Peptides against a protein of PDB entry 3QIS. Designs and how they scored, part 2

Target 1, 334 residues: chain A of PDB entry 3QIS
Amino acid sequence: PSLELSRREFVFENVKFRQLQKEKFQISNNGQVPCHFSFIPKLNDSQYCKPWLRAEPFEGYLEPNETVDISLDVYVSKDSVTILNSGEDKIEDILVLHLDRGKDYFLTISGNYLPSCFGTSLEALCRMKRPIREVPVTKLIDLEEDSFLEKEKSLLQMVPLDEGASERPLQVPKEIWLLVDHLFKYACHQEDLFQTPGMQEELQQIIDCLDTSIPETIPGSNHSVAEALLIFLEALPEPVICYELYQRCLDSAYDPRICRQVISQLPRCHRNVFRYLMAFLRELLKFSEYNSVNANMIATLFTSLLLRPPPNLMARQTPSDRQRAIQFLLGFLL

## One batch from the design tools (peptide; aimed at target 1 Y276)

Design b1_p8_3 (made by RFdiffusion4)
Pose (drawn by RFdiffusion4):
Structure b1_p8_3 (pose): chain A 293 residues (1-134, 168-310, 319-334), chain P 8 residues (1-8)
Amino acid sequence: PSLELSRREFVFENVKFRQLQKEKFQISNNGQVPCHFSFIPKLNDSQYCKPWLRAEPFEGYLEPNETVDISLDVYVSKDSVTILNSGEDKIEDILVLHLDRGKDYFLTISGNYLPSCFGTSLEALCRMKRPIRERPLQVPKEIWLLVDHLFKYACHQEDLFQTPGMQEELQQIIDCLDTSIPETIPGSNHSVAEALLIFLEALPEPVICYELYQRCLDSAYDPRICRQVISQLPRCHRNVFRYLMAFLRELLKFSEYNSVNANMIATLFTSLLLRPPPSDRQRAIQFLLGFLL
Amino acid sequence: STIERFES
């Protein structure tokens, strides 16, 4: 049971939020007998690698002496973007490729991460007047820029918030917001709209903070009480919530053109603005509908 | 796809 590896060191340079990278290498069974390989967790872990990293394939069978290409894939999703933004984690790791009843092959992962305004907290963004990778703001300039674009160009946009944008444009928009305060956000209305949804979803702390979440559901049927729960939010969260509710009510005025109705808004934005750490789903849409109408 | 698996 022996393996020959084309390389053991891999570099993921300038890793970005939601931008896929692949580092490929070839494994060849140079032994005399067939072998089984698999990636294993390092002593006392659950997984063989961190969440932003994946091996494809991660296990297999090789006769002497067939070869197989392994793809080491890096993808920073909403699960890892905040800890990589913060520096609590780095683009580094060790993969242990394990021959069943044999040697271990150690693969070193290195590289660097570029922080994004996406996955960054509302509070920190309101304290940063310049792009992240170039008195606090009432709302983060990035969310204002996305909403400003949609307000200007997308009020009459067919199927707004119902048609997915382009992956390439989403990345352009994110990089644009990370590095600039532009005159115009690049990309179609559908892309800018989706980038807004991704922005809200990627927040480390939702627009409605986690501890107020349960109170919101309980209070879902009393509009006086719902508004009060909103008053308990920090200034930046309260402002973003009010700002978005006002924006969505503005879009409802053009529903005959943009097909944006209360049903779709409630089911789309409730889970983004009001996340927990069922029929609670119903009190949640009721909570949000109470503000829209 | 690869990205879909990461997103899930």

Design b1_p8_3_s1 (made by RFdiffusion4, then SolubleMPNN; from b1_p8_3, 5 letters changed)
Fold by OpenDDE base, seed 1:
Structure b1_p8_3_s1 (fold): chain B 334 residues (1-334), chain A 8 residues (1-8)
Amino acid sequence: as target 1 above (334 residues)
Amino acid sequence: SSVDLFDS
């Protein structure tokens, strides 16, 4: 079997979080026999591509002189955003297009990623006084490393926060403040807030706005700004309630005093963000007659975002655990 | 539900 490929090199410029890019190429059976093609893993890889890449179709049959279009789709989800923001991963891959009893054809994927405040740690964002796109990638790495070390020191209670002459971190990320302040000012009376989806184009504009600027006003509808807050919370590498405290939150769910003690043990940035969000959500609930928002809906929605089970427990979450998680959050909304 | 295009 033999194939002809219209292209073998693909460049994805300015890849952004949640922005789909597509490149297409053709494969043609220039042989005299039918062929089966498939994208195959490299020798040490479990998948034929990185998580932010796919081929469609990834396999198929071609008759002699048949041609098929293959789409290479690049999409940075919540699963890839953190490692791309840190520069641990890059927009580079090699695809192996295999023919049954034939040759391997190598496709080179390259490009550049533009960092996002989405998928960046709360600790790093509290140190970023400027938009993330103004921060050199090398400094993003340093900020994440420093953030990890401060989180560990805070959890271990070992070192008093050295109030040294280093620029005081923000109490909450500016991005969260911008989103919540906008919602507080403009969305408290918005009917079906957090229940109506935002517009995908507006969501992209909001993300780009937060990544590149410190706006006076966030663009888009209240629904898009509300959904952007949900996406932000979902994309956090460490949830607002750190994984280490997950089980303790469930165990304390029916004791409001213990719940507050558990929250007091969060790293400073996480604790501040949690308290800030709870204050906002309690304010939003005062306008329930206008916004159709109730405590059970909010608790159900935000519990999955703020109180995520650790990856090792996700597959084992019981309905009882979910109810305890909701009850934990309700104790801060009521 | 954010349609994660790659959550198959």
Scores: peptide ipSAE 0.018, ipTM 0.644, DockQ to the pose 0.372
OpenDDE base, seeds 2, 3, 4, 5: peptide ipSAE 0.017, 0.016, 0.015, 0.016; ipTM 0.644, 0.642, 0.638, 0.632

Design b1_p8_3_s2 (made by RFdiffusion4, then SolubleMPNN; from b1_p8_3, 5 letters changed)
Fold by OpenDDE base, seed 4:
Structure b1_p8_3_s2 (fold): chain B 334 residues (1-334), chain A 8 residues (1-8)
Amino acid sequence: as target 1 above (334 residues)
Amino acid sequence: SLVDLFDS
């Protein structure tokens, strides 16, 4: 069996968080026998492609002289955004199109990723006084490495923050401030806030706006701005409540005094973001007659974002653990 | 009012 491929090299320029790109090519059975094709893992890989890439169809059958279109879809989700922001991963892959009882065909995937404030650490974002797209990639790498080290130092209480006024970190990321300040100003009376989904086009505009500028006003509906905040919190590599404190939050869930002590042990930026969000959500709850938002809904929604189980425990989360996590957050909303 | 944590 043999195939003819219309293209073997694919370039995905300016790949962004949550923006789907598609490239298509044709495969044709130029042989005299039917053939089955499949994308197969490379040696030592478990998957035929990286998590941000998909082939559709990834397998199929071709009669002699049959042609099929294959779509290569590039989509950076919350699961890939962090590793792409850090440069740990890149928009590069090699796909192996295997032909049963035939040869392998190699496809080269390349391109560039545009960094996002979504999926960037709170520590790094607190050091970014300018939009992430204005920051050189080399400096982003350094900021992530430094942010990891500063998180560890902060947890260990080892080093005073260097007093240089120009290098002083923000108390909270500007992106969180922009989102929350907008919602506080314009969305407190918004019916079904955090219950109605945003518009995908508006979400893309909001993300691009936060990545490229410091706007006076965030574009889009209150629902889109609210969903953008949820997406931002979900995409954080380290949740607002650090993984190290997860179990202690569950253990303290019914003691509001201990809950506050646990939060006080968060790294400065995480603690500030947590307090800022809780202050906002308590203000939002004062308008419950207008916005239909209640403490149980908010606690349920935000707990999954703010208080995530460590990756090693995700598969073991019990309904009891989830209820404790919700109860922990309720102690800050009521 | 929310505490402005941006300028602080």
Scores: peptide ipSAE 0.022, ipTM 0.707, DockQ to the pose 0.020
OpenDDE base, seeds 1, 2, 3, 5: peptide ipSAE 0.012, 0.021, 0.021, 0.022; ipTM 0.642, 0.699, 0.697, 0.704

Design b1_p8_3_s3 (made by RFdiffusion4, then SolubleMPNN; from b1_p8_3, 5 letters changed)
Fold by OpenDDE base, seed 1:
Structure b1_p8_3_s3 (fold): chain B 334 residues (1-334), chain A 8 residues (1-8)
Amino acid sequence: as target 1 above (334 residues)
Amino acid sequence: SVEDLFDS
């Protein structure tokens, strides 16, 4: 069996969070026998490609002189955004197109990723006074490392935050402030807020706007701005309520005093963001007659974003654990 | 969604 490939080198320029890119190529059976093709894992890999890449189709049969189009799709979801923002991973891969009883064909994937404030830690964002696209990648790495160390120090109560006057971190990320301030000003009377999806094009514009600028106004509908806040919270590498406190939140869910004590133990930036979001959501609930938003809906929606189970417990979350998590958040909304 | 295709 033998294949001819129309292309073997693929370049994905300016890859962004949640922006699909596609490159296509053709494979042709130039042999005299039917052949089965498949993308196969490299030695020591579990998958044929990195999580942000896929081939479609990834396997198939070709008769003699048959041709098929293969799409290489690049999409950075919440699962890949953090490691690409830090530069731990890059838009580079090698695909192995295997032909049964034939040869291996190597495809080279390359490109560049444009960092996003989505998928960046709250600690790093509190140190970013400028849009993330204005920050050198080397400095993003330093900010993430420093942010990890400050989180650990804050959790361990070891060192008072050295309030060195010149480089004070923001109390909350500017991106969260921009989203919430916009919603507070313009969306409190928006019917079906957080219940109606945004427009995908508007979401991309909002993400690009937050990554590249400090706007006076966020573009798009109130629904798109609201969904962008949800996407932002979901894409956080560490949820607003840190994984270390997850079980304590569940255990305290019916004691409002213990719930407040648990929140007081969050890292400073996480604690500030939590309190800021709860203040906003309580204000939004005063307009329930206009926006159709209620405490149970908000608690259910935001609990999955703010109080995520640790990755090792995700598959084991019981309905009781979900109800406790919702009850925990309700104690801050009522 | 496109996300449902990449979310494992």
Scores: peptide ipSAE 0.037, ipTM 0.652, DockQ to the pose 0.576
OpenDDE base, seeds 2, 3, 4, 5: peptide ipSAE 0.033, 0.032, 0.016, 0.032; ipTM 0.661, 0.664, 0.664, 0.648

Design b1_p8_3_s4 (made by RFdiffusion4, then SolubleMPNN; from b1_p8_3, 4 letters changed)
Fold by OpenDDE base, seed 4:
Structure b1_p8_3_s4 (fold): chain B 334 residues (1-334), chain A 8 residues (1-8)
Amino acid sequence: as target 1 above (334 residues)
Amino acid sequence: SLVEEFEA
């Protein structure tokens, strides 16, 4: 059996967070026998492609002289954004199109990723006074490494923040400030806030806006801005409540005093973001007569974002753990 | 409000 491929090299330029790109090619059975094709893992890989890539169809049958279109879809989700922002992963892959009883055909995937403030650590973002797209990639790597080191130092209580550094970190990421300030100013009376989905086009505009500029106003509807905040919090590599404090939050969930003590142990940027968000959400709850937002809904929604189980515990989260996590957050909303 | 403290 043999296949002809219309293309074997694919370039995905300017790949962005949550922006789907598609490249198509044709495979044709030039043989005299039916062929089964499949994308197969490389020798050391569990999957036929990286998490941000998909082939559709990934397998199939071709009769003699049959042709099928295959779509290569590149989509950077929350699961891939962080490793692409850091440059740990890149828009590069090799796909192996296997023909049963035939040859392997190699497809080369290449391209470039444009960094996003979405999926970037709070520590790194607090050091970024300019939009992430204005920051050289080399400096992004350094900022992430420094952010890890500063997190570790802050946890160890070892180094006073050198007050003399001309570049004091922001108290909160400018991106969080912009989103929350917009919602505070314009969305407190918005009916069904955080309950109505945003528009996908507006979400993309908001993301691009935050990645490339410091706008006076966030574009899009209040619903899109609200959803962008949720997406931002979801995409954080380390949640607003650090994984190290997760269990302590659950254990303290019914003691508001201990809950506040746990939050006080967060790294400065995480603690500031947490307090800022809680202040906003408490203010939003004062307008419940207008916005239909209640504390239980908000606690349920934001708990999944702010108080995530460590990756090793995600599969073990019980309904009791979820209820404790919600109760923990309720103690800051009421 | 605490929000105002971060807006200033």
Scores: peptide ipSAE 0.020, ipTM 0.609, DockQ to the pose 0.019
OpenDDE base, seeds 1, 2, 3, 5: peptide ipSAE 0.009, 0.008, 0.016, 0.008; ipTM 0.574, 0.562, 0.569, 0.558

Design b1_p8_4 (made by RFdiffusion4)
Pose (drawn by RFdiffusion4):
Structure b1_p8_4 (pose): chain A 293 residues (1-134, 168-310, 319-334), chain P 8 residues (1-8)
Amino acid sequence: PSLELSRREFVFENVKFRQLQKEKFQISNNGQVPCHFSFIPKLNDSQYCKPWLRAEPFEGYLEPNETVDISLDVYVSKDSVTILNSGEDKIEDILVLHLDRGKDYFLTISGNYLPSCFGTSLEALCRMKRPIRERPLQVPKEIWLLVDHLFKYACHQEDLFQTPGMQEELQQIIDCLDTSIPETIPGSNHSVAEALLIFLEALPEPVICYELYQRCLDSAYDPRICRQVISQLPRCHRNVFRYLMAFLRELLKFSEYNSVNANMIATLFTSLLLRPPPSDRQRAIQFLLGFLL
Amino acid sequence: SSSSLFSE
């Protein structure tokens, strides 16, 4: 049971939020007998690697002496973007490739991460007047820029918030917002609209803070009480919520053109603005509908 | 203007 590896060290340079990287290497069974390989957790872990990293494939069978290409894939999603933004985690790791009844092969993962305004808290963004990788703002300039673009160009956009944008443009928009305060956000209206949804979803703290979430559901049927729960939010969260509710009511005026109706808004934005840490789904859409109408 | 949303 022996393996030959084309390389053991891998570098993921300039890793960005939602941008896929692949570092490939070849495994060859140079032994005399067939072998089984698999990636294993390091002593006392649950997984063999961190969430932003994946091996494809992560296990297999090799006769003497077939070869197999292994793809080490890095993808920073909403699950890891905040800890990598914060520096609480780094683009580093060790993969232990394990031969069943044999040697362990240690693969070193290194590289660097570029922080994004996406996955950054509303509070910190309101305190930063310049792009992240170039009194507080009432709302983060990034969300204002996305909404400003949609307000200007997308009020009459067919199927706004129902058609997915382009992956390439989403990344261009994110990098644009990370590095600049542009005159125009690049990409189609559908891409800008989706980037907004991704922005809300990637927030470490939702627009409606987690501890106010349950109170919102309980209060879902009393508009006076719902507004008061909103008053308990920190200033930046309260402002973003009010700002978005006003923006969505503005879009409802053009529904005959952009197909944006209360039904779609409620089911789309409720889960983004109001996230927990069933029929509560109903009180939640009721909560949000109370503001839209 | 999109800034008018703050007053709404």

Design b1_p8_4_s1 (made by RFdiffusion4, then SolubleMPNN; from b1_p8_4, 4 letters changed)
Fold by OpenDDE base, seed 3:
Structure b1_p8_4_s1 (fold): chain B 334 residues (1-334), chain A 8 residues (1-8)
Amino acid sequence: as target 1 above (334 residues)
Amino acid sequence: SAEDLFSQ
């Protein structure tokens, strides 16, 4: 069996968080026998492609002189955004299109990724006084390394080493401040806030706006700005409540004094973001008559974002653990 | 959604 491919090289320019790109090609069976094709893993890979890439169809049969269109889809989800922001991964892959009893056909995937403040650590963002797209990629790597080292020092209660002339970090990321300040000003009376989805086009405009500028006002509806805050919190590489404190939050869930002590042990940026979000959500709850928002809904929604189980415990989360996590957050909303 | 197709 043999295939003809209309194209073997694919370039995905300016790949961004949550923006789907598609490239299509044709495969044709120019043989005299039916053939089965499939995308197969390379040696030492578990998957035929990287997590941000998909082929559709990824397998099939071709009769003699049959042709099929294959779509190569590139999408950076919350699961791929962090590794692309750090430059640990890149928009590069090689696909192996296998033909049963035939040859392997190699497809080259290339392109460039544009970094996002979504999926970037709170520590790194507190050091970024400018939009992320104005920061050189080399400096992003340095900021993440420095951020990790300062987080570790903070956890170890190490005395802050000398105030070398490093610019003081922000108290909270400017992106979180912009989102929450907008919602505080304009969305407290918004009916069904955090219950109505935003518009996909507006979400994309908000993400691009935060990545490229420091706006006076965020574009889009209050629902889109609210959903952008949820997406931001979900995309964090480490949740606002660090994984290290997860179990202690559950154990303290019914003791408001211990809950406050646990939060006091968060790294400075995480602790500031947590307190800032809780202050906003308590303000939003005062307008429950107008916005239909209640403490149980907010606690249920934000607990999954702020207090994620560590990856090793994710498959073991009990309904009791989820209820303790919700109760922990309720103690800051009421 | 695209997010659902590319989520782990």
Scores: peptide ipSAE 0.368, ipTM 0.924, DockQ to the pose 0.021
OpenDDE base, seeds 1, 2, 4, 5: peptide ipSAE 0.334, 0.367, 0.310, 0.363; ipTM 0.913, 0.923, 0.906, 0.922

Design b1_p8_4_s2 (made by RFdiffusion4, then SolubleMPNN; from b1_p8_4, 4 letters changed)
Fold by OpenDDE base, seed 2:
Structure b1_p8_4_s2 (fold): chain B 334 residues (1-334), chain A 8 residues (1-8)
Amino acid sequence: as target 1 above (334 residues)
Amino acid sequence: SSEDLLSQ
């Protein structure tokens, strides 16, 4: 069996968070026998491609002189955004198109990723006074490393960050401030806020806006800005409530005094973001007559984003743990 | 103001 491939080299330029790119090629059975094709893992890989890449179809059958179109889809989700932002992973892969009883055909995937404030740590973003797309990638790596070390110091020493660093960090990421400020100004009377989905095109514009600029106003509907805040919180490499405090939040869920003490132990940036979000959400709840937003809905929605179980416990989360997590957040909304 | 939310 043999195949002819219309293309073997694929370049995905300017790959962005949540922006689908597609490249297509044809495979043709130029042999005299039927062919089964499949994308196969390389010797040391569990998957035929990296998590941000997909082939469609990834397998199939071709009669003699039959041709099929294959789509190579590049999509950076929340699961790949952090490792691409740090440069730990890159838009590079090699696909092995295997022909049963035939040859292997190698496809080269290359390109570049454009960093996003989505999937970047709160600590790093508090050090970024400019849009992430203005920050050199080398400096992003340094900011993440410094952020990790300062988080660890903040957790271990309870010492105020030494004011001697030449640039004082922001109290909250400018991206969160922009999203929440917009919602506070324009969305408090928005009917079905956080219940109606945003528009995908508007979400992409909001992401691009936050990555490239410091706008006076965020583009898109209030629903799209609200969903962009949810996407931002979901894409955080570590949730606003650090994994180390997860169990203590559940244990304290029915004691409002202990809940406040647990939050006081968060790293400064995480604590500031948490308090800022809770202040905004309490303000939003004053307009419940207009926006149809209630404390139980908000607590249920934001608990999954702010108080994520550690990866090792995620599969074991009980309905009781979920209820405790919601109750913990309710103590800041009421 | 949103600044008042940051001061809480």
Scores: peptide ipSAE 0.049, ipTM 0.813, DockQ to the pose 0.824
OpenDDE base, seeds 1, 3, 4, 5: peptide ipSAE 0.045, 0.044, 0.040, 0.047; ipTM 0.804, 0.801, 0.787, 0.806

Design b1_p8_4_s3 (made by RFdiffusion4, then SolubleMPNN; from b1_p8_4, 4 letters changed)
Fold by OpenDDE base, seed 2:
Structure b1_p8_4_s3 (fold): chain B 334 residues (1-334), chain A 8 residues (1-8)
Amino acid sequence: as target 1 above (334 residues)
Amino acid sequence: SSEDLLSL
């Protein structure tokens, strides 16, 4: 068996969070026998490609002189965004197109990733006074390392950050402030807020806006701005309530005084973001007559985002644990 | 009055 490939080198320029890119190529059976093709893992890999890449179709059968189009789809989800933001991973891969009883064909994937404030730590974002796209990638690495060390210090010692006035971290990320301030100003009377999906094009504009600028107003509908806040919270590498406090939140869920003590033990940035979000959501609940938002809906929605089970417990979350997690948030909304 | 939500 033999294949002809129309292209073997693929470049994905300016890859962004949640923005699908597609490159296509053709494979043709230029042999006299039918052939089966498949993308196969390299030696020591479990998958034929990195998590942000997909081939469609990834396998198939070709008659003699048959041709098929293969799409290479690059999509950075919440599962890949953090490692690409840090430069731990890159838009580079090698695909092995295997021909049964034939030879291997190598495809080179290359490109560049544009960092996002989505999937960046709250600690790093509190140090970023400018849009992330204005920050050199080398400095993003340093900011994540410094942010990890500051999280650890904040957990071990309630030392006030005695940093010079120019280097002081923000109380909350500017991106969260922009989203929440917009929703507070313009969305309190929005019917079905957090219940109606945003528009995908508007979500991409909001992400690009937050990554590249400090706007006076966020573009898009109130529904798109609301969904962008949910996407932001979901994409956080560490949830607003740190994994280390997850079990203590569940254990305290029916004691509002203990709940407040647990939140007081969060790292400064996480604690500030939590309090800021709870203040916003309580304000939003005053307009329930207009926005149809109630405390149970909000607690149910935000619990999955703010109070995620640690990865080792994710598969073991009981309905009781979920109800305790909801009850924990309700104690801050009522 | 734009009450900054940071003043809540």
Scores: peptide ipSAE 0.027, ipTM 0.736, DockQ to the pose 0.441
OpenDDE base, seeds 1, 3, 4, 5: peptide ipSAE 0.023, 0.023, 0.024, 0.024; ipTM 0.728, 0.726, 0.725, 0.723

Design b1_p8_4_s4 (made by RFdiffusion4, then SolubleMPNN; from b1_p8_4 with S4D E8L)
Fold by OpenDDE base, seed 4:
Structure b1_p8_4_s4 (fold): chain B 334 residues (1-334), chain A 8 residues (1-8)
Amino acid sequence: as target 1 above (334 residues)
Amino acid sequence: SSSDLFSL
């Protein structure tokens, strides 16, 4: 069996967080026999492609002189955004299109990723006084490495020795400030806030706005701005409550005094963001008659974002653990 | 005041 491919090289320019790109190609059975095709993993890979890439269809059967269109879909989710922002991963892959009893056909995927404040660490964002798209990629790498070291030093209670002329970090990321300040100003009376989905186009505009500018006003509806805050918190590589404190939050969930002590042990940026969000959410709850928001709904929603189980425990989260996590957050909302 | 938390 043999295939003809209309294209073997694919370039995905300016790939962005949550923006789907598609490239299509045709495969044709120019042989005299039917053939089965499939995308197969390379020898050291568990998957036929990277997590941000998909082929559709990824397998199929072609009669003689049959042609099928294959879509290569590039989509950067929360699961891929962090490794692409850091440059640990890139918009590069090689797909192996296997033909049963035939040849392997190699497809080259290439392109560039545009960094996002979504999926960037709170530590790096607190050092980032300009939009992320204005920051040189080399400096993003340095900021992530420095942020890791600062997190470790903060957890170890090591005093920073270097009074070096490095500009003081922001107390909270400007992106969180922009989102929360907008919601505080314009959304406190918004019916069904955090319950109504935003518009996908408005979400993309908000993301692009935060990545490229410091706006006076965030574009889109209050629902889209609210969902953008949720997406931002979900995309954080380290949740607002660091993984190291997860179990202690669950263990303290029914003691509001111990809960406050646990939060006091967060890295400075994480602690500031947590307190800032809790202050906003308590203010939002004063308008419950207008916005239909209640403490149980907010605690349930934000707990999954702020208090994520460590990756090694994620598969083991019990309903009891989730209820303890909700109870922990309720102690800051009430 | 609650305003002082949003005056960053």
Scores: peptide ipSAE 0.023, ipTM 0.702, DockQ to the pose 0.288
OpenDDE base, seeds 1, 2, 3, 5: peptide ipSAE 0.016, 0.021, 0.020, 0.020; ipTM 0.645, 0.697, 0.689, 0.692

